# Ledger of designs, part 51: peptides against a protein of PDB entry 3T6J

Target 1, 375 residues: chain A of PDB entry 3T6J
Amino acid sequence: PIVESYIGFIESYRDPFGSRGEFEGFVAVVNKAMSAKFERLVASAEQLLKELPWPPTFEKDKFLTPDFTSLDVLTFAGSGIPAGINIPNYDDLRQTEGFKNVSLGNVLAVAYATQREKLTFLEEDDKDLYILWKGPSFDVQVGLHELLGHGSGKLFVQDEKGAFNFDQETVINPETGEQIQSWYRSGETWDSKFSTIASSYEECRAESVGLYLCLHPQVLEIFGFEGADAEDVIYVNWLNMVRAGLLALEFYTPEAFNWRQAHMQARFVILRVLLEAGEGLVTITPTTGSDGRPDARVRLDRSKIRSVGKPALERFLRRLQVLKSTGDVAGGRALYEGYATVTDAPPECFLTLRDTVLLRKESRKLIVQPNTRLE
Target 2, 372 residues: chain A of PDB entry 3T6J as posed
Amino acid sequence: PIVESYIGFIESYRDPFGSRGEFEGFVAVVNKAMSAKFERLVASAEQLLKELPWPPTFEKDKFLTPDFTSLDVLTFAGSGIPAGINIPNYDDLRQTEGFKNVSLGNVLAVAYREKLTFLEEDDKDLYILWKGPSFDVQVGLHALLGHGSGKLFVQDEKGAFNFDQETVINPETGEQIQSWYRSGETWDSKFSTIASSYEECRAESVGLYLCLHPQVLEIFGFEGADAEDVIYVNWLNMVRAGLLALEFYTPEAFNWRQAHMQARFVILRVLLEAGEGLVTITPTTGSDGRPDARVRLDRSKIRSVGKPALERFLRRLQVLKSTGDVAGGRALYEGYATVTDAPPECFLTLRDTVLLRKESRKLIVQPNTRLE

## One batch from the design tools (peptide; aimed at target 1 E11 I85 N89 V142)

Design b2_p19_6_s3 (made by RFdiffusion4, then SolubleMPNN; from b2_p19_6, 8 letters changed)
Fold by OpenDDE base, seed 1:
Structure b2_p19_6_s3 (fold): chain B 375 residues (1-375), chain A 19 residues (1-19)
Amino acid sequence: as target 1 above (375 residues)
Amino acid sequence: MGNGPTGVAGPVYPVVFEP
């Protein structure tokens, strides 16, 4: 088998300022079959990057072909095990030197192990479809999230010599129609400027890229899905995201007005964006469970994903990227924190829904180191 | 950056910080 490993100070989720990495490491075995799909995705990456909703001037000047593999984790030392990884976490290095992507396939498989009767917040008609396509949709989402999410976009920089990595006279901000008014100075980084929102904001951008690009037929073809299967994978991927946005409320602390999980905050933000789109795209309905206690249902109108969802996500994702590229912390914070705000305002009443989410939460899953043998 | 699983009660990664 092909063995991969890494070790070091990598993820900064435990640092409130997003700067200090946690020491972690893993040993894993390459899943060749799934890696071949990711290799095909990499081969299409340069083309797919052009499908993202920002001008080429906001994308990397030079495409650097990354490495992407699917891994079955044997051991992982750290506070948690990710579903996917994109490293390094320095945007400047990603732009100049490239990056490595991995999908932790067996971690995803563990996450899939939900019994139908325990599947919360979905309509009965969606449960079987969700169970069937959750795995495949996660593979697609993780691949896009890592490769084309974290692997996309340009930071506008003025170097120590005063030179810009963009043409100040010709590059136009697509949101304002004006020339670029802000950028990163020497020594400024994504994490240093955006600080407390940097991790969650970037995860939100990457998740949004996944949802947006999974609509592209070429992406689904790369993963082996065509026709009705491709449409079902798309539907379940979007359904999973809006459900995750509801589940995210578990990780909000109302008393502190604080989020305790960057990815879940990101998913809540996406839910809010899709709810704002309106037109019956997403509906969250409070219900009463069979036990007589509060419950809820999330509905996603499949027929409105492309007509309503895609345009809403396009606008939002473009704004995320433009604000990131220009280092506009004030604009970025205003946008992101606006969608990340949790209130009890109607019609959603998110604080009330949070109580329902907490009431219906499943017990924490434990991941145990697997045994392997050669047969 | 790491991506935690979607569609679960909580992601495995990153770890949730309790106050």
Scores: peptide ipSAE 0.025, ipTM 0.652, DockQ to the pose 0.104
OpenDDE base, seeds 2, 3, 4, 5: peptide ipSAE 0.028, 0.024, 0.019, 0.026; ipTM 0.568, 0.635, 0.590, 0.644; seeds 2, 5 fail the geometry check

Design b2_p19_6_s4 (made by RFdiffusion4, then SolubleMPNN; from b2_p19_6, 7 letters changed)
Fold by OpenDDE base, seed 4:
Order: C-alpha cells, then sequence, then structure tokens
Structure b2_p19_6_s4 (fold): chain B 375 residues (1-375), chain A 19 residues (1-19)
C-alpha cells in the first residue's frame, strides 16, 4: 500500500493565542478508490475558486494544484483526529509553495455512524433523510472545506524590503470601495495578528466555503450526485451545519466566556449568520421530549437555502476573507466575536438552549486504531 | 489545518482546548 505520514508542530488549536502548534503525527494508507473523487475536485478547483465571493485580487495569484488524497489512518498521535487536513497552515506558504489536502476516510466512516433513535434536535421528517445523506454530504463538505476553504484566499503582504504582493493602486476593497489600507507586515502572520480568534475564524471561513460551494451543480456532480439526490445532499449538508451550530453550545463555557473547540465555535457562528438572515430559513424551537424534559428542534427551510441562505453566507464569507486578506484585526474581531457571542437573549435564548444541549448530550464515541495485515 | 474531530456534527469525543 501507499503509506503517507506527517509529523511535527502543526495544529495550533490548543494554543489560546492560536500560534503554537501541537506536536502531532499520523501514519496512514492511501485509499485509492475514494481519492478519485477528490482528484476530480482538484481538477475543478481553479474554476471553483472563481465562484468564491471575493475578487480575484483577494485570491491566490497563482493556482498551485494541490494533492488531495483519502487516507485510512493507521495511527494518529495528537489531541484529536480530524476528518480532513490541509497543510501547511501558514497562509504565505500555501499561496507561494502550495498545499496538500487529505481526507481521513476511516475517521469519516466513524463520524457517519448515526442511530435514528439517538439523533437529537431534528424533526422526525428529516431524520431518515439526514441519516441517509449525512455521510455523502459530509464527504462533500470536507472536500470543499479543505481544498477550497483552507486552500483559498490571499494575504496581502509587505515584505521586509517594502515590496507588496498586490498592486496598491488598483486593488480595491470590495467592502469599502477603497484602496487597500492594511496588510501583513514582515514577520506578521495570520495567527500572530488574529491570535485568539485565528483558528476558529479560519475554520468558520472554510466551513462557509463548503456550504457556499456545495450549492454549485459541478461540485455535486463531481461527487456523483444529480437531480433529487443532489438537492438532498445540499439540504442535509446545510441541515447538518445548523444542527452542529446548536450542538456547539456544549463547547461554550459561560463562566469563562470562551469556546473550548474552534470548529464548534465556527459552526455556531455560521448558525448565527443564518439565523440573522431570517425569513424562516432556520428555526430553533424549544420543545419537551417524550421523557418530559427539555428538548429542541432545528428546522431548515430547504426552499430558502438559495434565496435567503446563500446571499447571507455570501456576504459573510466575503467579509471574512476581506478582513483576513487585509489583516484587519479590529474589523475581523468585531465581526467574528459578534457572531460568536452567546447570550440568553430572546428569541434564541442560547444559554437556555445550551442547557438543553447538555441534557441531550450523546454518548462519547471512541476511535480505535485499526489493524492491518498482509494478504 | 484540519476540520477537527470528527466532522460537521461535532467531535466524536470531547476535544477541549480551553477550560
Amino acid sequence: as target 1 above (375 residues)
Amino acid sequence: MGNGPTGIAGPVYPVVFEP
């Protein structure tokens, strides 16, 4: 088999300032069959990048074709096993040297395991559809998240010699209509500037890219979905995200006003964006479970995904990218922390919902490393 | 960057990076 590995100080999720990487490593085997889907996505990446809601000037100057493989993990040493990876994590290196993507296929398979009777917070009418399409939609989301999420966007940089990697005279900020007024200076990085919000912010951007681009027919076709199946995959992907945003409340600590998991914070932010869009797109309804205890239901109006959800996400995602590109920490923090705020204000009453989420918390899953043998 | 353990629906196990 083809063996892949990496080792080093890679992910900074455990650093409160998002700067110091945790030492981790994996050994995995390439799943050739599943890799074929991601290779098709790579083949379309240059075109799909143009579908993202920012000007080409805010995208990488040169498309560097990445590698994208599906991996079956044999061993993973670290604080957590991701479903997908995009490396390196340095944006400057991504845009100048390229990047690699991996989907951890057997990790995804574990994540797909859902029992209907244990599935929380969904309407009964959605449960069977959700169970059916959770896996496939998640494959789509992970692929987009890694390749076109983490793999997209440009940082505006002034180097140590004073040279810019963008034309100061012609590049316009699409949010302000003005010339670029801020950038990364020599020695400044995404993590160093955005610090406490950097990891979660980037995950939010990547997740948003996934939701946004999964609406594109070409993406669905790449993954083998057409017609009603494609629409169901879209619906379940979005539904999964809004549900995840609710589930995310488990990882918020009210007493410390902090989030304990960057991805879940990101998903909550997306939920807030989609709730703000209004028009009945997303509804969270407190209910009473069959046991007489608090419960909740998340509803997503599939008919409003394109009309209401997409425009809201488009605007939000563009803002995320523009603020990231320009190194506008003040603006970025204001935007992101605004959506990441958890209060008990009506109508959502998120702190109360958190109690419900905790009450309905599912049992912890365990991932056990597989064995391999020669045949 | 990774999309964290283990996907959109949340981690399969608690991944707590901060108290």
Scores: peptide ipSAE 0.024, ipTM 0.634, DockQ to the pose 0.110
OpenDDE base, seeds 1, 2, 3, 5: peptide ipSAE 0.027, 0.019, 0.015, 0.028; ipTM 0.639, 0.579, 0.561, 0.639; seeds 1, 2, 5 fail the geometry check

Design b2_p19_7 (made by RFdiffusion4)
Pose (drawn by RFdiffusion4):
Structure b2_p19_7 (pose): chain A 372 residues (1-112, 116-375), chain P 19 residues (1-19)
Amino acid sequence: as target 2 above (372 residues)
Amino acid sequence: FAFEPGGPAVELDPDAHRF
């Protein structure tokens, strides 16, 4: 459509329980030139789903070209203006017919060297160079194969299923599936507090995982003297964000105030656990004399260590999502999402520095439409 | 129809979301 639109109570992020949605609406025009660079990603999107750490039976049944667009926003009502979105929010529809992927083009043109805190003098160079371009990649993957992948196991009214039970097996356990989503049950209705942050974490993780693929970069025009940097800046940005996320964590209530930031901190912790000097957090001192930190990500160890930690992580997340296993899901997540002062990081002590170097986001003013 | 500037301001959110 020339004009793209949508509205309703949709994104569930701000419900303390995680079920009720917050009302919004948007009207934006579809840009053509930048969209083809996405429709390409859609064309070859079919194969990639099978590169995911879980078998094809643990994935959605068919596939689709649901849609991927680049929208210049006219009116976005509500609290915020996302960079990209995958909707509608009803999973059943995501697997039965389809969904849609939205990359807002003109919001980006808005959001783009001393404020590059927690990096090094190198780094921020590659950051300034490859942040913008890599942003499109991460968003494309986050939206398309982030939530585009995965399958829900639901018990329909009768004792039958939406799948064949005897032929499905859990790679982690080896047994046959003993858990699932029953009638009326949904992602938010079960995982609740964690559902948003957990699902987002999965999407971002698949983002890095497939951001390691030559093809995708060929789609975005990155290879050779190019294919490096963008990937690096992407991962580096992920780990840095994992650091900045401390600001949005409330230690007193032992509670996270956001899904994305928390998810990013979780991915950071998983990478730190992979160890092998791949990632480091140094309690440095800023030129101003105050406290500070430097995030160190060894790029040569990206494929040899980090990737395994990823696909094992995605495999577990997805496995617990399909069977709808809350116990495992939480125990696997809230354990990773835990914030403590234990070394050799001391996140409780690092959070202060994160708050000192903290940033307050900008404001986006919007145009109107007058009737003549 | 005409387009005019000066509408309400909204906080920037540079993330992708599941809607």

Design b2_p19_7_s1 (made by RFdiffusion4, then SolubleMPNN; from b2_p19_7, 11 letters changed)
Fold by OpenDDE base, seed 3:
Structure b2_p19_7_s1 (fold): chain B 375 residues (1-375), chain A 19 residues (1-19)
Amino acid sequence: as target 1 above (375 residues)
Amino acid sequence: VEIVPGGKAVPLRPETVRG
């Protein structure tokens, strides 16, 4: 068996400023069969990066072929176990030295162990489809999120010698139509500049890349889905995201106006973007459950994913990347915090919906791993 | 960076037997 491990101060999600790492570590075994799908994705990564909605000048100058493996985790020490990992967490190193991606396969397998009767906030007609495809769709999302999400985009930098890693005279900001007006100076990083929103903002960008690129036929083919199955995987992936955006309200603290989980905040932002797109793409309807207590239903119109959802996400994702590349903290914060704001304004009444989400809250999931033998 | 399907799950250490 091939064993992989890491240990150290790796993830900064517990730091309000997004800079100080939490000490964690894992030991895992490579799942060769599941890794094959991710290897095919890696083989297509350079081409798929060109499908992202920003100019090549905002993408990495050189494609560096990363590792991507599916891992069965034997031991994970930390405050929580992720579904996927992209390391290192330093954009400069990702751009110059490369990166490594892992999917924690056995974590993914148990993440959606919810029984049909306990599955909240979905229409009855969607539940069976959701249960059938949640696993495969999440594999697609994790692969895209790590490899082409976190693994994409360029930071504009002026080094210690005053040299730029971009042509100031020719590179144009696609949002403003002007030359680049801001960049990262020597010693400045993504986390140091964007601080309190850095982690969630980056997760939102990565999740958006996943949703956007999963619409590409080549992606579904890589994962072995064709025809109606491919369309169902797309639908369930998007459905899962909008549902997650509603579930995210559990992690919002109204009294402190803060979010306690970066990924869930990101998913709420995406939900807001897709709701803003309108045209009946996403509908959240308050209902009354069989127990007589408040409930809700999220509906995604499958027929409007490409016509309404994709253009909305494209524009949003481009804005995220441009603001990240240029180090425009003011613009980035205004955009992101705008979508991350939770109010009780109609028609959604998110604070009221939060009460419903809390009422329907599931017990915290524990990952209990079986005994493993090395023979 | 990491992706979490929802709230972070708490890992419990399994026993590993070497054969």
Scores: peptide ipSAE 0.020, ipTM 0.535, DockQ to the pose 0.073
OpenDDE base, seeds 1, 2, 4, 5: peptide ipSAE 0.017, 0.022, 0.019, 0.017; ipTM 0.571, 0.529, 0.529, 0.550; seeds 2, 4, 5 fail the geometry check

Design b2_p19_7_s2 (made by RFdiffusion4, then SolubleMPNN; from b2_p19_7, 11 letters changed)
Fold by OpenDDE base, seed 2:
Structure b2_p19_7_s2 (fold): chain B 375 residues (1-375), chain A 19 residues (1-19)
Amino acid sequence: as target 1 above (375 residues)
Amino acid sequence: MRIVLGGPAVPLDLHTVRG
């Protein structure tokens, strides 16, 4: 087997300032079959990047072909086991030197296992479909998230010599219609500028890229889905995201007005964006469970994903990218914290829903490392 | 950067890996 590993201070999710890495490490074996799908995705990456909702001037100047591999984890040391990884975690290096992507395939496989009777917050008619396609849809999402999410976009930089990596006279901010008015200076990074929101903001951008691009037929074809199966994968991917946005409330601390998990905050933000789109795209309905206690149901209208969801996500995703590229911390914070705010305001009453989420929370499972066998 | 399935410490019961 082909063995891959990494170790070091890599991810900064546990740093309130988004700067200091947590010590992490893994050993994994290459899954050749799934890796072949990601290789096809890489082969299409340059073209798919053009489908993203920002001008080419806000995308990397030169496409740098990354590696993308599916890995089966043998051992993992850290505060959490990811489903996918994009490294390095430095945007400047990503755009100048390139990057590597991995999908932790067996982590995803474990996440695919859901007991129907324990599946919360879905309509009964969605449960079987969700169980069937959660895994495949997540493979698609992780691939897009890492490769085309984290792997996309350009930071506008003025170097120490005063030179810009963009044409100040011709590049136009698509949100303002004006020339670029802000950028990263020498020594400034994404994390240093956006600080407390940097991690969650970037995860939100990457997740949004996944949802947006999973609508593209070529993406589904790469993963081996066609016709009705492709549409079901899309539906379940979006459904999973809106459900995840509700589940995210577990990781909000009302007393401190803060989020304890960057990805879950990101998913809540996406839920808020899709709820704001209206038109019956997403509905969260409080219910009463069979036990007589509070429950809830999330409904996503499949027929409105492309007509309502995609345009809403497009606008939001473009704003995320533009604000990131220009280093507009004030604008970025205003946008992101606005959607990340949790109140008990109607109609959603998110704080009340949080109580429901906590009530329906599954018991914590233990992390069990796999055995390895050679066949 | 990485995608995480759940909370800070995602509980997983990983299946046997075949080489």
Scores: peptide ipSAE 0.026, ipTM 0.402, DockQ to the pose 0.086; fails the geometry check
OpenDDE base, seeds 1, 3, 4, 5: peptide ipSAE 0.017, 0.015, 0.019, 0.007; ipTM 0.422, 0.424, 0.458, 0.392; seeds 1, 3, 4, 5 fail the geometry check

Design b2_p19_7_s3 (made by RFdiffusion4, then SolubleMPNN; from b2_p19_7, 10 letters changed)
Fold by OpenDDE base, seed 3:
Parts: sequence; structure tokens; C-alpha cells
Structure b2_p19_7_s3 (fold): chain B 375 residues (1-375), chain A 19 residues (1-19)
Amino acid sequence: as target 1 above (375 residues)
Amino acid sequence: PVVVLGGPAVPLDPHTVRG
């Protein structure tokens, strides 16, 4: 197999301002068999991008076919090992030069090792289904998140010569119905403008793209799911996201009103969006565990994913993209921080739920690097 | 950007078949 690696200051998640990269490095081996489904996704990417809920004027002008490879990690140096990667992290380079996606296949495989008796916050009726389809749904979500999430959307830019990469007279903001009023100026970037919320906001957009597009029949077909299996993969993907939104509370520090993990904050925001949709789509119920201590259950109504969930996510995702494209930091911050706020207000009582999440938290385990053998 | 899995970390498979 082909050996792939990268090294350098890459991800900015540990920078409070989202600008300075952490030093990372990995060595991995290409998994050809697992890469095939991602290659099919890449082949459909240009068409799938048109399914995203924003006008073509807010999408990249030119589709640049990226690489997407499944990798088995041999070694990873950094603060955490991801499930997937999209690089470079610079929107200008993504727009002009393209990007590369990787799925860290053996990292995903680790996520499949779930013990039913230790699976928290799910209804008993969902546990077996969740265990069965967690892996396959992760493949779908990671592929969509990296390729069509991080790989989508346009930044409106005025260059150093004063030229715009969009037609100011004809491009309309779909949220306001007005012409574009803001953009990125020369030297401004996503990270420099959105700063403290940039990483989490972008992860939220990418995760939302995954949930939204996984509903598209072509996506499930690409990954080899049909009929009831396809519907189960969709259900488990959405269920995993709402569960993750609850689990995310572990990474919130009430005393500092701060989130310690960008992806988890993003997942909490999505949970809030789907809760706001109402109509019984998502329900979080405090319970008492068999040990007599606080517990909780997350329920997702499968029958309401398309009718209630999809429209809510569509509106939210469009707003995320429009605010990103226009560099509207004030609007973006107001939207995102609004959903990222954690209070103890009824009916959810998220601070109380956080205590439950912490109570039910599993001990942190170490990631052990593998060996490679010829067989 | 990267996708980070939720929940506690666990060891990777100690052996990868080279193909």
C-alpha cells in the first residue's frame, strides 16, 4: 500500500483565537478497499454540492476534484487523533488549489467497539440498532463532513486590487433579500474574522452538511445501503448526533462559560437546533439509573427526521453558510453563541444534564499505536 | 479541519494488515 504522512502546524483548535496551529504528524497506510466508497463519493461531489441549501452564488465557482483516501494510522502525534481530516485549512487555497480528504479507518474501527451495557443515554430499543449501524453511519458522516462539509461554500472576497470574486449587483443574500453588504477584505481569513468561534462554527457547518446530505438517496447508494438498511443508517447517524450533543456537555466549563472542544460544541449546537424544531423530533428525558443515580435518555423520532428535522437543519445550515460567506461576524456570533449557550432553563435544564453526563462519563483510555504486518 | 469522535479514546488495533 501507499504510505502517507503529514507534519507541521496544522490544526488551530487549541488556539483560543483559532489562528495558530498545533504541531501534528502522522504516518499511515492506504486502505484501498475502504477508499473505494470515498472515491465514489468524490465522483458524485459536484452534483451533491448542488443539493446544499444555499444558492450557487454561495458555492465555489469551480469544482476541484479532491483526493479522498482511507488511511490506517501507524502513528499519530498530536493532542488527539481524528476520525477524518480535510486539508489545507485555508479557504482561499481550498477554492483555488483544491483539497485532500482522509478517513482514518482504523480510528473509526475503534469507535465500533461499543459494549451494549455501557452505552449511555439511549433507549433500550435503540441500543442494538445503534451498535449495528454506528460504524457504517460514521463512514457516511465522515465522508460527507470532510468532502462536502469542509469542501463546500464560497467566501466573498475583495482582493488587494479591489476586485470582487462575486457580482455585487446580482448576488442576493437569501436571508435578507438584499445585495451583499459584507465580505472578506485582503488579508482577512475565516479564522481571523470569526476568531474564537471559527473552529467550532465550521465544524458545526460540516456536521450539519453530513446530517443534511445523508438523507439524499444517492449518498446511501454510494455507500452501498438500500431499503431498510439505508433508513437505519440515516436514523443512527442522526441519533448519534443528538446523543453526541448531550455528551458534549462534558466539554463545557460553566464557571468560565467556555467550551473546551470545538467539535463537541458544534454537536451541542446541532442538538439545540433540532430541539428547537420541536414536534417531538428530539426528546431528552432525565431518569434514574439502576444504581439509583441520575441518568438520561435521548429519543429521536425516526418518522420526523425528514418532515421536521430536515427543514430545521436546512434553515440553520443556510444561515451558517450565508454568514460565513459574507464575513458577517456579528450575525454569525449572535447565531452561533445563541445556540451554544448552556443554561439550566427548563425544559432541558442543560446544566443539570451536564451533571448527569459527568456522572455517567467513562474513564479516558489511551490510544495505542498499531503495528503493520504483511499477510 | 478534522472530525473528532465523541466519548473516551480507546486503543487502536495493534496490528494492521499491509495490502
Scores: peptide ipSAE 0.018, ipTM 0.507, DockQ to the pose 0.082
OpenDDE base, seeds 1, 2, 4, 5: peptide ipSAE 0.019, 0.021, 0.016, 0.023; ipTM 0.566, 0.569, 0.505, 0.537; seeds 1, 2, 5 fail the geometry check

Design b2_p19_7_s4 (made by RFdiffusion4, then SolubleMPNN; from b2_p19_7, 11 letters changed)
Fold by OpenDDE base, seed 1:
Structure b2_p19_7_s4 (fold): chain B 375 residues (1-375), chain A 19 residues (1-19)
Amino acid sequence: as target 1 above (375 residues)
Amino acid sequence: VRIVPGGKAVPLDLHTRRG
């Protein structure tokens, strides 16, 4: 077997300022079959980057072919085992040296194990599709999230010598129609500048890239889905995201106005974006469960994903990227915190929904760390 | 080599990580 490992101060999710890494490590074995799909995705990455909703001037100047591997984790040491990883965390190194992506395949497999009777917040008609396609859709989402989410976009930088990595005279901000008015100065990083929202904001960008690009037929083909199957994978991927946005409320602390998990905050933001799009794309309906207690249902209109969802997500994703590239913390914070705000305002009444989410909360899924056997 | 269940249970974060 091919063995991969990493160790060190890697992830900053536990740092309120997104700067200090948590000590983490894993040992894993390469899953060759799933890795082949990610290799095909890597082969298409340069072309797929052009499909992202920002000008080439906001993308990396030079494409660096990354590695992407599916791994079955044997041992993971940390606060929690992720589904996918993009490393290194240093944006400068990602842009100049490249990066590596991994999907933790056996983690995803555990995540896919859902009992129909315990599946919350979905319509009965969607449950079977969700169970069937959750796994495959997650593979697509993780691949896009890591490779083309975290692996995309350019930061505008002025170096110590005063030189810019962009043409100040010709590069136009697509949101304002004006020249670039802000950038990262020497010593400034994404995390240092965006601080408390940096991790969640970046996860939101990456998740949005996944949803946006999963609509591309080439992406689904790479993962082996065509026709009705491809459409079902798309539907379940989007459905999973809007459901996750509701589930995210578990990780909000109203008393502190604080989010305890960056990815869940990101998923809530995406839910808010898609709800704002309106036109019946996403509907959250409070209901009464079979036990007589509060429940809820999330509905996603499949027919409106491309017509309503995609344009809304496109605009939002472009704004995220432009604000990130230009280091516009004020604009970025205003945008992101606006969508991340949890109130009890109608029609959604998110604080009330949070009570429902907490009531329906299931035990956190655990993965049993595997052993190896010789056959 | 076959990977088989057996060992310590670890919490699952259904999150992709920005490394």
Scores: peptide ipSAE 0.259, ipTM 0.869, DockQ to the pose 0.600; fails the geometry check
OpenDDE base, seeds 2, 3, 4, 5: peptide ipSAE 0.239, 0.150, 0.013, 0.036; ipTM 0.865, 0.806, 0.418, 0.616; seeds 2, 3, 4, 5 fail the geometry check

Design b2_p19_8 (made by RFdiffusion4)
Pose (drawn by RFdiffusion4):
Structure b2_p19_8 (pose): chain A 372 residues (1-112, 116-375), chain P 19 residues (1-19)
Amino acid sequence: as target 2 above (372 residues)
Amino acid sequence: HAGVAGDVFPVASAGAVIS
């Protein structure tokens, strides 16, 4: 459509329980030139799902070209203006017929070297160069194969299923599936507090995982003297964001104030656990004399260490999502999402520095439409 | 579940259709 639109109580992020949605609406025009660069990603999108750490029976049944667009926003009502979105929010529809992927083009043109805190004098160079371009990649993957992948196991009214039970097996356990989503049950209705952050974490992780693929970069025009940087800046940005996320964590209530930031911190912790000097947090000192930190990500160890930590992580997340296992999902997540002062990081002590170097986000003014 | 990618920015002033 020339004009793209949508509205309702949709994103569930701000419900302390995680079920009730917050009302919004948007009207934006579809840009053509930048969209083809996405429709390409849609065309070859079919294969990639099978590169995911879980078998094809643990994935959605068919596939689709649901849609991927680039929208110049006219009116976005509500609290915020996301860079990209995958909707509608009803999972059943995501599997049965389809969904849509939205990359808002003109919001980007808005959001783009001393404020590059927690990086090094190198780094921020590659950051300034490859942040914008890589942003499209991470968004495309986050939206398309982030939430585009995965399958829900639901018990229909009768004792039958939406799948064949005897032929499905859990790679972590080896047994046959003992858990699932029963009638009326949904992602939010079960995982609740964690559902948003958990699902986002999975999407971002698949983002990096497939951001390691030559083909996707060929779609975005990155290879050779190019294919490096963008991937690096992407991962580096992910680990840095994992650091900045401390600001949005409330230690006194032992509670996270956001899904994305928390998920980013979780991915950071998983990478730190992979160890092998791949990632480091250093309690440095800024030129202003105050406290500070430098995030160190060894790029040569990306494929040899970090990727395994990823596909093992995605495998577990997805496995627990399909069977709808809350116990394992939480125990696996809230454990990763835990914030403490234990070394050799001391995140409780780091958080202060994160708050000192903290940023307040900008405001986006919107145009109107007068009727003549 | 609605998948939101990227950062989300706050609205300074919301757009509207004015009669």

Design b2_p19_8_s1 (made by RFdiffusion4, then SolubleMPNN; from b2_p19_8, 10 letters changed)
Fold by OpenDDE base, seed 5:
Structure b2_p19_8_s1 (fold): chain B 375 residues (1-375), chain A 19 residues (1-19)
Amino acid sequence: as target 1 above (375 residues)
Amino acid sequence: MTGIAGDVYPIAKEGEVLE
């Protein structure tokens, strides 16, 4: 078998300032069959990057073909086991040297195991479809998230010599219609500038890229889905995201006005964006469970994903990228924290919904790391 | 950057408590 490993101070999710890495390490075996799907995605990446909702001037000048591998993890040391990884975490290095993507396949497989009777917050009519396509849709989402999410976008930089990596005279901010007014100076990084929101903001951008690009027929074809199956995968992917946005409330601490998990905060933000789009795209309805206790249902109108959801996500995703590229911390924080705010205001009453989420919380799943044997 | 199934395997920021 082909063995891969990584070790070091890598992910900064546990740093309140989003800068200092936690020590992590894994040893894994390459899953060749699953890796082949991601290789096809990589082969189409340059074309798919053009579908992202920002001008080419806000994308990397040169496409650097990354490595993308599916891994079966034998051991993982860290505070949490991810589903996918994109490294290095330094945007400057990603732009100049490239990056590597991995999907932790056997971790994903464990996450897919859902019992129908324990599946919360979905309408009954969606449960079977959700169970059937959760795994495949998540494979699509992870692939897009890592490769085209984290792997996309340009940071505008002025180097130590005063040179810019963009044309100040010709590059226009698509949101303002004006020339670029801010950028990263030498020594400034994404994490150093955006600090407390950097991790969650980037995860939100990556998740949004996944949702946005999964609508492209070529993406589904790469993963082997066509016709009705492709549409079901799209639907379940979006449904999973809006459900996750509700579940995310578990990781909000009202007393501290703080989020404890970057990805879940990101998913809540996306939910808020899609709710704001209106037109019946997403509906969250408080209900009473069969046990007589509070419950809720999330509904996503499949027919409105492209007509309502996509445009809303497009606008939001473009704003995320523009603010990131220009190093506009004030604008970025205002945008992101606005959507990340949790109140009990009608109609959603998110703090009340949080109580429902906590009430319906399932026991935490435990992953037991495997042993290997020679047959 | 990592993608995490937060609903299954939550991680907390420093100083936060996992429930």
Scores: peptide ipSAE 0.024, ipTM 0.634, DockQ to the pose 0.141
OpenDDE base, seeds 1, 2, 3, 4: peptide ipSAE 0.027, 0.028, 0.027, 0.029; ipTM 0.629, 0.620, 0.612, 0.638; seeds 1, 2, 3, 4 fail the geometry check

